# Designs tried in a protein design run: peptides against a protein of PDB entry 5B16. Part 74

Target 1, 136 residues: chain A of PDB entry 5B16
Amino acid sequence: TPSRINHNERLEFLGDAVVEFLTSVHLYYLFPSLEEGGLATYRTAIVQNQHLAMLAKKLELDRFMLYAHGPDLCRESDLRHAMANCFEALIGAVYLEGSLEEAKQLFGRLLFNDPDLREVWLNYPLHPLQLQEPNT
Target 2, 136 residues: chain A of PDB entry 5B16 as posed
Amino acid sequence: TPSRINHNERLEFLGDAVVEFLTSVHLYYLFPSLEEGGLATYRTAIVQNQHLAMLAKKLELDRFMLYAHGPDLCRESDLRHAMANCFQALIGAVYLEGSLEEAKQLFGRLLFNDPDLREVWLNYPLHPLQLQEPNT

## One batch from the design tools (peptide; made by RFdiffusion4, then SolubleMPNN)

Design b2_p20_3_s3 (from b2_p20_3, 10 letters changed)
Fold by OpenDDE base, seed 5:
Structure b2_p20_3_s3 (fold): chain B 136 residues (1-136), chain A 20 residues (1-20)
Amino acid sequence: as target 1 above (136 residues)
Amino acid sequence: MEEERQKILKELEERLRKLA
C-alpha cells in the first residue's frame, strides 16, 4: 500500500489527466472553427497552475494548505503551486470515487461563476460515445 | 434560443481570451 503522500501524488497524476481531458473535449466542441493552436492556448490557460490555484481558492483549499503546510508555504508562489497540485488531486479523487460526470460538474462550476456561461460550458453537446462514463 | 446561446458563447470566448 502506497504512503499517503504517494497516494496524493497518484491522485494528482490522475486529476491532471482528467482536467486536461475535460478541458480539451469542451473546447473542441464549443469552438468548432478554432484552429488547434487556439484550442491549445485556451487549454493551457485553463489548466495552468495559476488558474487551478484560483479555482482551489474557491474551495478554500488555501486555508487547508496553510493549516497543513504553513511553514513550508511562506511564499505566495509556493502556496499557489501547492494549491494547484491539491486541486488536481481533488479532481482525481472525485473522478476515482465518483465519476467523470461529477468531476466535470465540479470543474465546470468552479470555472465560471456566471450561470449562463456555466450552463453552456457544462451542457454543450458532446459526441454520443463520450456521454457515457466508465464504471468506476 | 440559438441567438442567446451564441451571445453566451461569444462572452465565453472573451473570458477565455482574457484568461489566456
Scores: peptide ipSAE 0.344, ipTM 0.865, DockQ to the pose 0.086
Fold by OpenDDE base, seed 2:
Structure b2_p20_3_s3 (fold): chain B 136 residues (1-136), chain A 20 residues (1-20)
Amino acid sequence: as target 1 above (136 residues)
Amino acid sequence: MEEERQKILKELEERLRKLA
């Protein structure tokens, strides 16, 4: 069996793809007249380590990280990177143990504190592949 | 309702611009 660290890295790998996919899909539908470059710019802004780290703070992953790895994280940039990775791993785990829909809901809840913005973000047509995924 | 939705969407876009 893989080590715990290896497992987390695998979850991060999966979560990275999930976060990027969800972001891409929502941006695509939200901005039907925006060219690829603009879509990519928004996507990068959303999924960059700095932003994901901010989302991670909402889940108190910073406290967790300091508790578990405080001595190993001396630089702020290292902490942000680690928090972003941990956030991705969490999303990956939610997808793996739950569904893409559950990952979508969690991600959306964290992206926007404003309920109106959150609703607009979440309430767009889903790709057929998303609809075909099982609830597990 | 649609007008209000468009206003919200515009606000969303503004937030994303600030993030980028």
Scores: peptide ipSAE 0.413, ipTM 0.884, DockQ to the pose 0.063
Fold by OpenDDE base, seed 1:
Structure b2_p20_3_s3 (fold): chain B 136 residues (1-136), chain A 20 residues (1-20)
Amino acid sequence: as target 1 above (136 residues)
Amino acid sequence: MEEERQKILKELEERLRKLA
């Protein structure tokens, strides 16, 4: 069986792609008049380590990281990077063991504290054949 | 970087509010 470390790195690889994909798709449909450069800028802002670390903190992954890897994370920047990686691995695991929808729900739930913004993000039409809510 | 991130996220939120 693969080592837990290797498994986490593989999950991180998968999660990185899932986060990137979900972000891209939502931005594409939420901002139909925004050019590629603007979309890429927003995507970078959302998926950068600094932001993902903030999302990870909402799940108290910082406490987990310090417990499991405290000696290796003496610098705040190292902790942020590790938290971002751990967050990606978590999303990867949710996708792997659950579904893309579950990953989307978790990610969107963490992206916005405001329930109204969260609702718009999660339920905005992402495909031409997807039924739209009448008053959104 | 943090300041730029916050600015972008704020803009994102404002646009989302317009869609809500």
Scores: peptide ipSAE 0.288, ipTM 0.838, DockQ to the pose 0.861
Fold by OpenDDE base, seed 4:
Structure b2_p20_3_s3 (fold): chain B 136 residues (1-136), chain A 20 residues (1-20)
Amino acid sequence: as target 1 above (136 residues)
Amino acid sequence: MEEERQKILKELEERLRKLA
């Protein structure tokens, strides 16, 4: 069986793709007149490590990381990077054990504290592949 | 209904611009 470290890295790999995909799809449908450059800019802003770390902080992953890896994460930039990776692994796990819909809901809930913005983000028409994905 | 949605979308875009 793979080590725990290997497992987490694999989940991170999967989660990175899920976050990228969800972000891309939502932006694509929400902004039908926005050119590729604008879409890419918004996507980068959403999925960059600094932003994902902020989302991770809402789940108090910073406390978790400091508890588990405190001596190695004393520098703010190191903690931020680790938090982003942990967040991706979490999304990957949610997708793997649940569904893309569950990953979408979790991600969207964290993206916006404003209920109106959250509603628009989460409930805009999505690609049929997302709607057809079975639960795991 | 559509006007309200467009207003929210505009706000969303502004938030994203600030994030970028």
Scores: peptide ipSAE 0.367, ipTM 0.874, DockQ to the pose 0.086

Design b2_p20_3_s4 (from b2_p20_3, 10 letters changed)
Fold by OpenDDE base, seed 4:
Structure b2_p20_3_s4 (fold): chain B 136 residues (1-136), chain A 20 residues (1-20)
Amino acid sequence: as target 1 above (136 residues)
Amino acid sequence: MEEEREKILQELRERIKKLA
C-alpha cells in the first residue's frame, strides 16, 4: 500500500484537476462572450496557490498544518504552499469520497463570502456533469 | 502579483454581481 505521503500527493493531484475543472466550467457558462484569454485570467487568479491558501485559511487549515508540520513550515511561503496543497487534497477527498456536486458546493462556498455572489456562481445554469469516481 | 490578483478577483466579483 502507498505511504500516507504518497496518498496525500495523489489526492492533491486529483483535487488540483477538480478545482481547475469546476473553475473552468463555471467561468465558461457565466461569461459566454468572454474570450479564452479573459477566462484564463480569471481561472489563474482563482486557482493559484496564494488564493487557494486564502481559501484554506477559512477552514483553519493553517492551524492544522502548524500543529502537524510546524517544524517543516517555518517560512510563510512554505506554509502557504502547503496550505494550497492541503486544500487541493481536501477537495480531491471530497470528490473521491462524496461527489463532484459536494466538491462544487464546498469550493463555491469558500470562493465568495457574499451570499448573492455565491448564489450566482453555484446556481448559474450548467450542463449536467457526471463523472465516474476513480479507484483507490 | 498579490495586488494584481486581487484586482482581477474584484473585477470578477463585480461582473458576477451584474448577473444577479
Scores: peptide ipSAE 0.658, ipTM 0.941, DockQ to the pose 0.882
Fold by OpenDDE base, seed 2:
Structure b2_p20_3_s4 (fold): chain B 136 residues (1-136), chain A 20 residues (1-20)
Amino acid sequence: as target 1 above (136 residues)
Amino acid sequence: MEEEREKILQELRERIKKLA
């Protein structure tokens, strides 16, 4: 329905910002001596639709997409784009209904299969504002 | 683009590993 589509688009809008923010913050603190260009390169790689779609596959969103929108997804690129959008909407929903911390945890768990890498990513020192404002 | 992206991500993982 139009209302549901509108809601998903709004969640996607929010989720896009959350993904961008989380990625930026973690990269910023993980690599304090890395110049802006390097940080941006890593961020771009992480938040690209193709990568987000790969993360979405870990949640089997591709199955959901085919179930809900199969006839409209005749191209792989269309599927990836849709999956990326749904992934963003999911992160947006987690943030909205839960907290930034919960979004952070979900995103981090999906970014790295290696638990050691995941732990470093998730537990690196953050700015006091993020520590003090877990719900925003 | 995918190959370059994967290269970048692999580099990132390697750098993070050094922080573990």
Scores: peptide ipSAE 0.674, ipTM 0.946, DockQ to the pose 0.900
Fold by OpenDDE base, seed 5:
Structure b2_p20_3_s4 (fold): chain B 136 residues (1-136), chain A 20 residues (1-20)
Amino acid sequence: as target 1 above (136 residues)
Amino acid sequence: MEEEREKILQELRERIKKLA
């Protein structure tokens, strides 16, 4: 049985892939005429640790991390990095124990504060993941 | 980098908004 730390690292590994996949798929369908370089630019901006840390803060993971690892996270940059990793692990866990759809929904809700933007991101055009979910 | 990232994200938001 892997250690708890090992488990979290494994979840992070999975979550990293899920975040990248979801981001890629959504960008791909939202911008059918955008070249690969443009898609990659947006993806990079979305999945960068600093951005993921910002998303993590919306879930108050910063407070959690400070509680659990405060002495090791004296620097803000260290906290951000840890938050990003924790966020990935969380997404991984949501996917693993829930579904890709749940991960998609959570990620989308956090990506955009504007409900209208969320709607487009998640549902426009009709997203293949929505069709695939029943088979998951 | 953070400033550039934010500009990119803002551009993305604007583009998505146009799809609404």
Scores: peptide ipSAE 0.672, ipTM 0.945, DockQ to the pose 0.891
Fold by OpenDDE base, seed 1:
Structure b2_p20_3_s4 (fold): chain B 136 residues (1-136), chain A 20 residues (1-20)
Amino acid sequence: as target 1 above (136 residues)
Amino acid sequence: MEEEREKILQELRERIKKLA
């Protein structure tokens, strides 16, 4: 069996792709008239380590990281980087053990504190992965 | 970089808000 460290790195690899994909898909459908450069700008802002670390903090991963790896995370920048990696691994795990839909829901919940914005991000316009109702 | 990121994210939020 792979080491726990190796497993986490593999999950991070998977999670990175999932985060990138979900972000890209949502931006693509939300802004059909936005050129590639604009889409890429928003995507970069969303998926960069600094932002993912902020999302990780909402899950109190900083507390977890300090508990588990405190000696290796003496610098705030190191902690942020580790938190971002851990967040990616978490998303990867959610996708692996659950589904892309579950990963989407978790990610969307964390992206926006405003529930109205969250609703739009997740559901409007109609997402190709959503089950559509016949009369809507 | 932090300020720029937040500016971009705020712009994104404003654009999404218009879709609500």
Scores: peptide ipSAE 0.660, ipTM 0.942, DockQ to the pose 0.887

Design b2_p20_4_s1 (from b2_p20_4, 8 letters changed)
Fold by OpenDDE base, seed 4:
Structure b2_p20_4_s1 (fold): chain B 136 residues (1-136), chain A 20 residues (1-20)
Amino acid sequence: as target 1 above (136 residues)
Amino acid sequence: SPRREELLKKIKEYLDKLVE
C-alpha cells in the first residue's frame, strides 16, 4: 500500500483534474460568447494556488496546515501552495469516495458564499448552441 | 432574466478580480 504522502499526492493529482474539469464546464456554459482565451484566463485564475488557498481557508485548512506542518511552511508562498494541494486532495477524495456531483457541490459552495451567485454557478441554463453538444 | 444577468455580472466581476 502507498504511504500517506503518496496517497495524498495521488489524490491531489485526481483533484487537480476534477477542479480543472468542473471549472472548465461551468465557465463554458456560463459564458457562451466568451472566446477560448477568456475562458482559459478565468480558469487559470480560479485554479491558481492563491485562489484555491482562499477556498481552503474557508475549511480552516490553514489552521490544520500550520498545526501539522508549521515548521516547514514558514514562507507564505509555501503555505499557499500546500493549502492548494490539500484542497485538491480533498476534492479528489470527495470525487473518489463520493461522486462528481458531490465534488461540484462542494466546490460551488466554497466558490461563492452568496447563495444566489452559487445557484447561478451550479444551475446554469444551457445555451441553444450548447444543447447540440451531447458529450459536454 | 434581468436578475440572472445581474448575477452573471457579479460572477464576472469576481472572476475579473481573480485575474488581476
Scores: peptide ipSAE 0.689, ipTM 0.950, DockQ to the pose 0.870
Fold by OpenDDE base, seed 1:
Structure b2_p20_4_s1 (fold): chain B 136 residues (1-136), chain A 20 residues (1-20)
Amino acid sequence: as target 1 above (136 residues)
Amino acid sequence: SPRREELLKKIKEYLDKLVE
């Protein structure tokens, strides 16, 4: 039986992939004229520890981290990294125990507090060229 | 639509700030 830490690391591994995938898909559809380099730049920015930690803070994971691992998180960078990892594990768990759709919804809700922006992010219409080439 | 384009612009602005 794996330890809780080992299990959490596995969830982080899964969650990292889910976050990466969701981010990629949404960027691809939202910005049909953006070149690969631009898409990659935005993806990197979205999934970086600094940003994921900010999203994690909305769930008050910072309080959880300090409660559980306060002595080990003296540096802000350590806390940020831990929060990002915890966020990934959470997304991984939501995907594992729920669905990709549930993970998408949670991620979108955290990305945008504005419901109009959230709707655009989550409910992107297919671009006419994408309609013509759905499998590309 | 103009509304959608405006919202996309705001999303892009958000992302641009993240890139900084």
Scores: peptide ipSAE 0.689, ipTM 0.950, DockQ to the pose 0.844
Fold by OpenDDE base, seed 2:
Structure b2_p20_4_s1 (fold): chain B 136 residues (1-136), chain A 20 residues (1-20)
Amino acid sequence: as target 1 above (136 residues)
Amino acid sequence: SPRREELLKKIKEYLDKLVE
């Protein structure tokens, strides 16, 4: 229904911001010597549709999308874009109904299959030069 | 630690591939 579509788009809007924020925070802390341009480059790469769609596939959103919208998603690019949007909507929903922490955990879990890399991403030690900032 | 540095390197490698 149109109402459901609108709701999903609103969640996508929120999720987009959450994904951007989480990505920014983690990159900032993990790479304290990386200049803004480098941080922005990595952020763009992480949040690009192709990457988010890959993360979405881990949740089998591709199967869901094909089930629900198969006839309208014959092109790979269309499916990728739709999956990315749905992924953002999901993150938005998790944030809205749960918390930023839950969104962070979900996002981190999907970013890295390797638990050691995931742990570094999620639970990085605060750099001495960053002690003056909130521990996020 | 060496372990952490190695893991950070792997993360960076992952990100570098995404940039490509």
Scores: peptide ipSAE 0.686, ipTM 0.949, DockQ to the pose 0.816
Fold by OpenDDE base, seed 5:
Structure b2_p20_4_s1 (fold): chain B 136 residues (1-136), chain A 20 residues (1-20)
Amino acid sequence: as target 1 above (136 residues)
Amino acid sequence: SPRREELLKKIKEYLDKLVE
C-alpha cells in the first residue's frame, strides 16, 4: 500500500494535469481570437501557485494546512506552495473518484464567485467561427 | 450578445490582473 504522502503526490500529479487541461479548454473556447501566446499566458496565470492557493483558501485549506503543518509553513510563500499542491491533489481526487465534469464544476465555482461570470466560464457558447471549423 | 460580451470582458479583466 502506498504511503499517504505518496498518494497525495500522485493525486497532485493527476490534479495538475486536470487543472491545466480544463484551463486550456476553457480558454481556447472563450477566446477564439487570442493567439497561442496569450492563451498560454492566461493558463500560466490561472495555474500558478499563488492563484491556486487563493482558490484553496476558499475551501479553507489554509486552515487545514496550518493545523497539519503549521511549524513547517511559517513563510507565506511556503504556505502558498503547499496550498497549491494540496489544491491540485484535491482536484485530482475529485476527478479520480468523481468525474472530469465534477472537477470542472468545482474549479469553475472557485474561479468565479460571480454566478454570471461562472456561467460564461462553465457553459461557454461556441463562437460562430468555431462552429464552422472542420473536425480533423 | 452584449451581455455575454460584457461578461467576457470582466473575465478577461480578471485574467489580466492575474498576469500582473
Scores: peptide ipSAE 0.685, ipTM 0.949, DockQ to the pose 0.865

Design b2_p20_4_s2 (from b2_p20_4, 11 letters changed)
Fold by OpenDDE base, seed 5:
Structure b2_p20_4_s2 (fold): chain B 136 residues (1-136), chain A 20 residues (1-20)
Amino acid sequence: as target 1 above (136 residues)
Amino acid sequence: SEERKKKLEEILKLLEELVK
């Protein structure tokens, strides 16, 4: 049986992949005219630790982190990094215990506060030139 | 649709802010 720390790190590993995958897929479908460089740039922006930490804050993970790891998180940068990792672990757990769809929904809800934008993000139509691609 | 286009543009705007 893996240790708790090991388990969390593994979940983080998985979550990182899930977040990046979901981000990639949505960007790809939503913006068929974007070049690869643009897609990559926006993906990086979305999945960067700073942003993920912001999403984590929406889940009030900051309070949890301070409670559990306060002494080690005296700097905001350390807290952000930890929150980002925790967020990834959470997404990993959601995917593992639930489904990719559930992870997608959660991620989308956090990405956009505006429900209209969220709807567009989550329910993207396939571009005619993308019909051969998997609908994920 | 134009509405969708506008929303997509808004999404891009938000993403661009993240890039900064």
Scores: peptide ipSAE 0.654, ipTM 0.944, DockQ to the pose 0.855
Fold by OpenDDE base, seed 3:
Structure b2_p20_4_s2 (fold): chain B 136 residues (1-136), chain A 20 residues (1-20)
Amino acid sequence: as target 1 above (136 residues)
Amino acid sequence: SEERKKKLEEILKLLEELVK
């Protein structure tokens, strides 16, 4: 049985992929006129450590991190990175123990404070030109 | 719809801020 540290790192690995995938899918379907470069740029912006750390703060993970790892997090950048990793691990755990849909819902709720924007993000109808497109 | 279009534009604006 792997150590707790190893387990958390594995969850981060999984969560990173889930966040990347969900972001890619939503951008692809919501913005059918965006070129690949634009899609990639926005994806990078959404999944960057600083942004994920902000999302983690909405769950008050910062308080947890400071409590558990305060002495090791003497820099804001260190805290941000740790928060992002913690967020990835959380999403990974939600996917692993729940479902992709649950991960999608949690991620979407955190991405947008505006419920109208959240609804648009989470509920993306297929564009007519996408009906013949294969998807994961 | 026009309302959806407006919301999508708002999302893009927020994303642009993240890119900065």
Scores: peptide ipSAE 0.663, ipTM 0.945, DockQ to the pose 0.877
Fold by OpenDDE base, seed 2:
Structure b2_p20_4_s2 (fold): chain B 136 residues (1-136), chain A 20 residues (1-20)
Amino acid sequence: as target 1 above (136 residues)
Amino acid sequence: SEERKKKLEEILKLLEELVK
């Protein structure tokens, strides 16, 4: 059986894709007038380690990381990177054991502190030509 | 709606801050 570290890295791999996908889908639907360059720019900003680490902090993953890996995370940059990875692993686990919808909800709750903005983010209308597709 | 438009603009503003 894989080690816990190996398993976590695999979850991180999966979570990275989920976060990327969710971000892409929401940006695409919410901003139909944005060109690809704009969509890519905002996606990069959302999924960058620094931002994911901030989201991770809302879940107190910083405390967890310091507890589990304190001596190895004496540098702030190392902590941010580790927190981002841990966050991705968490999203990966939620997707794996739950659903994409659950991952979407968790991610959305963390992205926006404002409930109104969160609702807009999570409950976007499908484009007319995409009404037959799943509303992710 | 105008309200939705406003909220979308606010989202963009937040995202723009992340880009900085």
Scores: peptide ipSAE 0.657, ipTM 0.944, DockQ to the pose 0.854
Fold by OpenDDE base, seed 1:
Structure b2_p20_4_s2 (fold): chain B 136 residues (1-136), chain A 20 residues (1-20)
Amino acid sequence: as target 1 above (136 residues)
Amino acid sequence: SEERKKKLEEILKLLEELVK
């Protein structure tokens, strides 16, 4: 039987893919005139450890990490990396035990504090304004 | 709508702030 640590690493692996996928899909639909380079740049910014750690902090994962691994996380960079990994594992678990929709909702709620922006982000399907955008 | 367009622009602005 795999250890708890190994299981978390597997969940992290899955969560990383889910976060990447969700980010890609939303960016693609919300910004149809944005070229690939721009899409990739924003995706990288959204899924980078520093940002995911900020999202993790909203869930108070920092308190959890300090409780469980305080002595090993004295450096901010180490804590940030650990929090990002933990966040990915959480998203992976939500996807695994729940659904992609549930993962999407959780991720969206954390991405934007403004409920109006959150709604726009989560409602990524094609919109009339998107149809009016230039094809090139 | 213009309101949606404005919100999309705000989202982009927030994302740009994440880009170092």
Scores: peptide ipSAE 0.650, ipTM 0.941, DockQ to the pose 0.852

Design b2_p20_4_s3 (from b2_p20_4, 10 letters changed)
Fold by OpenDDE base, seed 2:
Structure b2_p20_4_s3 (fold): chain B 136 residues (1-136), chain A 20 residues (1-20)
Amino acid sequence: as target 1 above (136 residues)
Amino acid sequence: SPERERKLQKILELLEKLVA
């Protein structure tokens, strides 16, 4: 049986991929005229630790981290990194135990405070193959 | 739609603020 630490790190690994994938897909389909350089730049900005930590704060993960690991988080940068990792683990867990759709909804809900922008972000066109094969 | 395009532009503007 893997340790809690190993399990959390594995969830973080999975969550990192999910966040990056979701970000990539949304940027790709929402902005068809955006060149690769722009796509990459915005993806990096969205998935960077600083931004993910801000999203994590909306879930009050800062309070959680201070409660669970306070002595180890002496600097804001350490807390930010820990919060980002925890956020990734959370997304990984949501994907693992739920679905990609649930992870997408959670991520999108946190990305934008404006519900109109959130709706646009979440309402991207599906890939043609997905439309043709909805059950696959 | 024009409305959608405006919202997409606003999204880009917000993303630009994240770019360091």
Scores: peptide ipSAE 0.678, ipTM 0.949, DockQ to the pose 0.866
Fold by OpenDDE base, seed 5:
Structure b2_p20_4_s3 (fold): chain B 136 residues (1-136), chain A 20 residues (1-20)
Amino acid sequence: as target 1 above (136 residues)
Amino acid sequence: SPERERKLQKILELLEKLVA
C-alpha cells in the first residue's frame, strides 16, 4: 500500500542517519590518528550503496526484494540501490523499535565476519587523547 | 597492544578494499 511505501521511505531516512552516525563514531574512536579526509573516505566506503547491499544480502533481503519488486529491478544498479535502501530501512526500524545499541550490534555483526575484528569494532576503548571528548 | 594494533590494521585493510 502507498502508506507502507511512505513508511518505508521514512524508515530509510532514519536508518541512513543511524548508519552514518554509527560509522562516524566507530571510525573516530578506533582511529585517532586518521585525518578527516581518511575518516570521510572510509565512512563513504562503508555506507555506499554497493556495500550496504552486500550487507543486506547477508540477511537474504535479496530474495525478498526479488519476490516483492522483481519486475522493477532489472538492472544490477537498481537492485543494489533498492537493497541499500531496504537495509537502511531495517536499521531505522531497529533503532526506532529497539535502541541505538541494538542497531550498533546488528550493523557490527554484519560488517565483519571475523569475530576478532568485530570485537574490536564494537568494543573500542577510548584513546587517552579522546577522553576529553564526549563519550558516544 | 600489538595484538590490537594488528587487528586495527586488518580493519583498515578491509576498508581499503571497499574504497577500491
Scores: peptide ipSAE 0.671, ipTM 0.948, DockQ to the pose 0.845
Fold by OpenDDE base, seed 4:
Structure b2_p20_4_s3 (fold): chain B 136 residues (1-136), chain A 20 residues (1-20)
Amino acid sequence: as target 1 above (136 residues)
Amino acid sequence: SPERERKLQKILELLEKLVA
């Protein structure tokens, strides 16, 4: 229904911001010597539709999308885009109904299959210089 | 720690693959 579609679009809007924020924060803390250009480049890579679609696939959103919207998703690019949007909406919903922490945990679990890398991503220590900044 | 640094490097390597 139009109302549900609108709601999903709103959630997508929110989720997009959450994903970008989480990505930015983690990159910033994990790589204190990385220049802005590198931070921005990696952020873009992480949040791009192609990557988010891959994350969405881990949640089997591809099967969901094909079931729900198959006729409209005949092209791989269309499916990828839809999956990315759906993923953002999901993250938005998790943030909205849960918390930023829950969104962070979900996102982190999907970002890395390797539990060691996941742990590093999720549990970053504050850099000494960053400790001097109240709002980092 | 060396262990953490190795893991960070692996993360960067994965990110580089996304950039490529």
Scores: peptide ipSAE 0.682, ipTM 0.950, DockQ to the pose 0.873
Fold by OpenDDE base, seed 1:
Structure b2_p20_4_s3 (fold): chain B 136 residues (1-136), chain A 20 residues (1-20)
Amino acid sequence: as target 1 above (136 residues)
Amino acid sequence: SPERERKLQKILELLEKLVA
């Protein structure tokens, strides 16, 4: 039986892919005139450890980190990295035990505090030039 | 719609802050 740490690492691996995929899909459909370089730049910005740690803080994962790993997280960069990893593991678990839609909803809720922007992000219409693309 | 476009622009502005 794998250790809890090993299981979390596997969930992190899955969550990383889910976050990357969701970000890519939303950017692609929301901004059909944005060039590949721009899409890649914004994707990187969204999924970077610093930003994911901010999202994790909204879930109070920082309190969990201090409780479970306090002595090992004396540096801000270490805490940020740990929080980002934990966030990815959480998204991975939501996808694994729930669905991609549930992961999408959770991620979107955290990305935008403004409900109007959140709605646009989560509920995007297909662009006429995107009809031939998969409905994702 | 103009309203949707304004919201999309606001999203881009927020993303630009993440890039910076």
Scores: peptide ipSAE 0.682, ipTM 0.950, DockQ to the pose 0.824

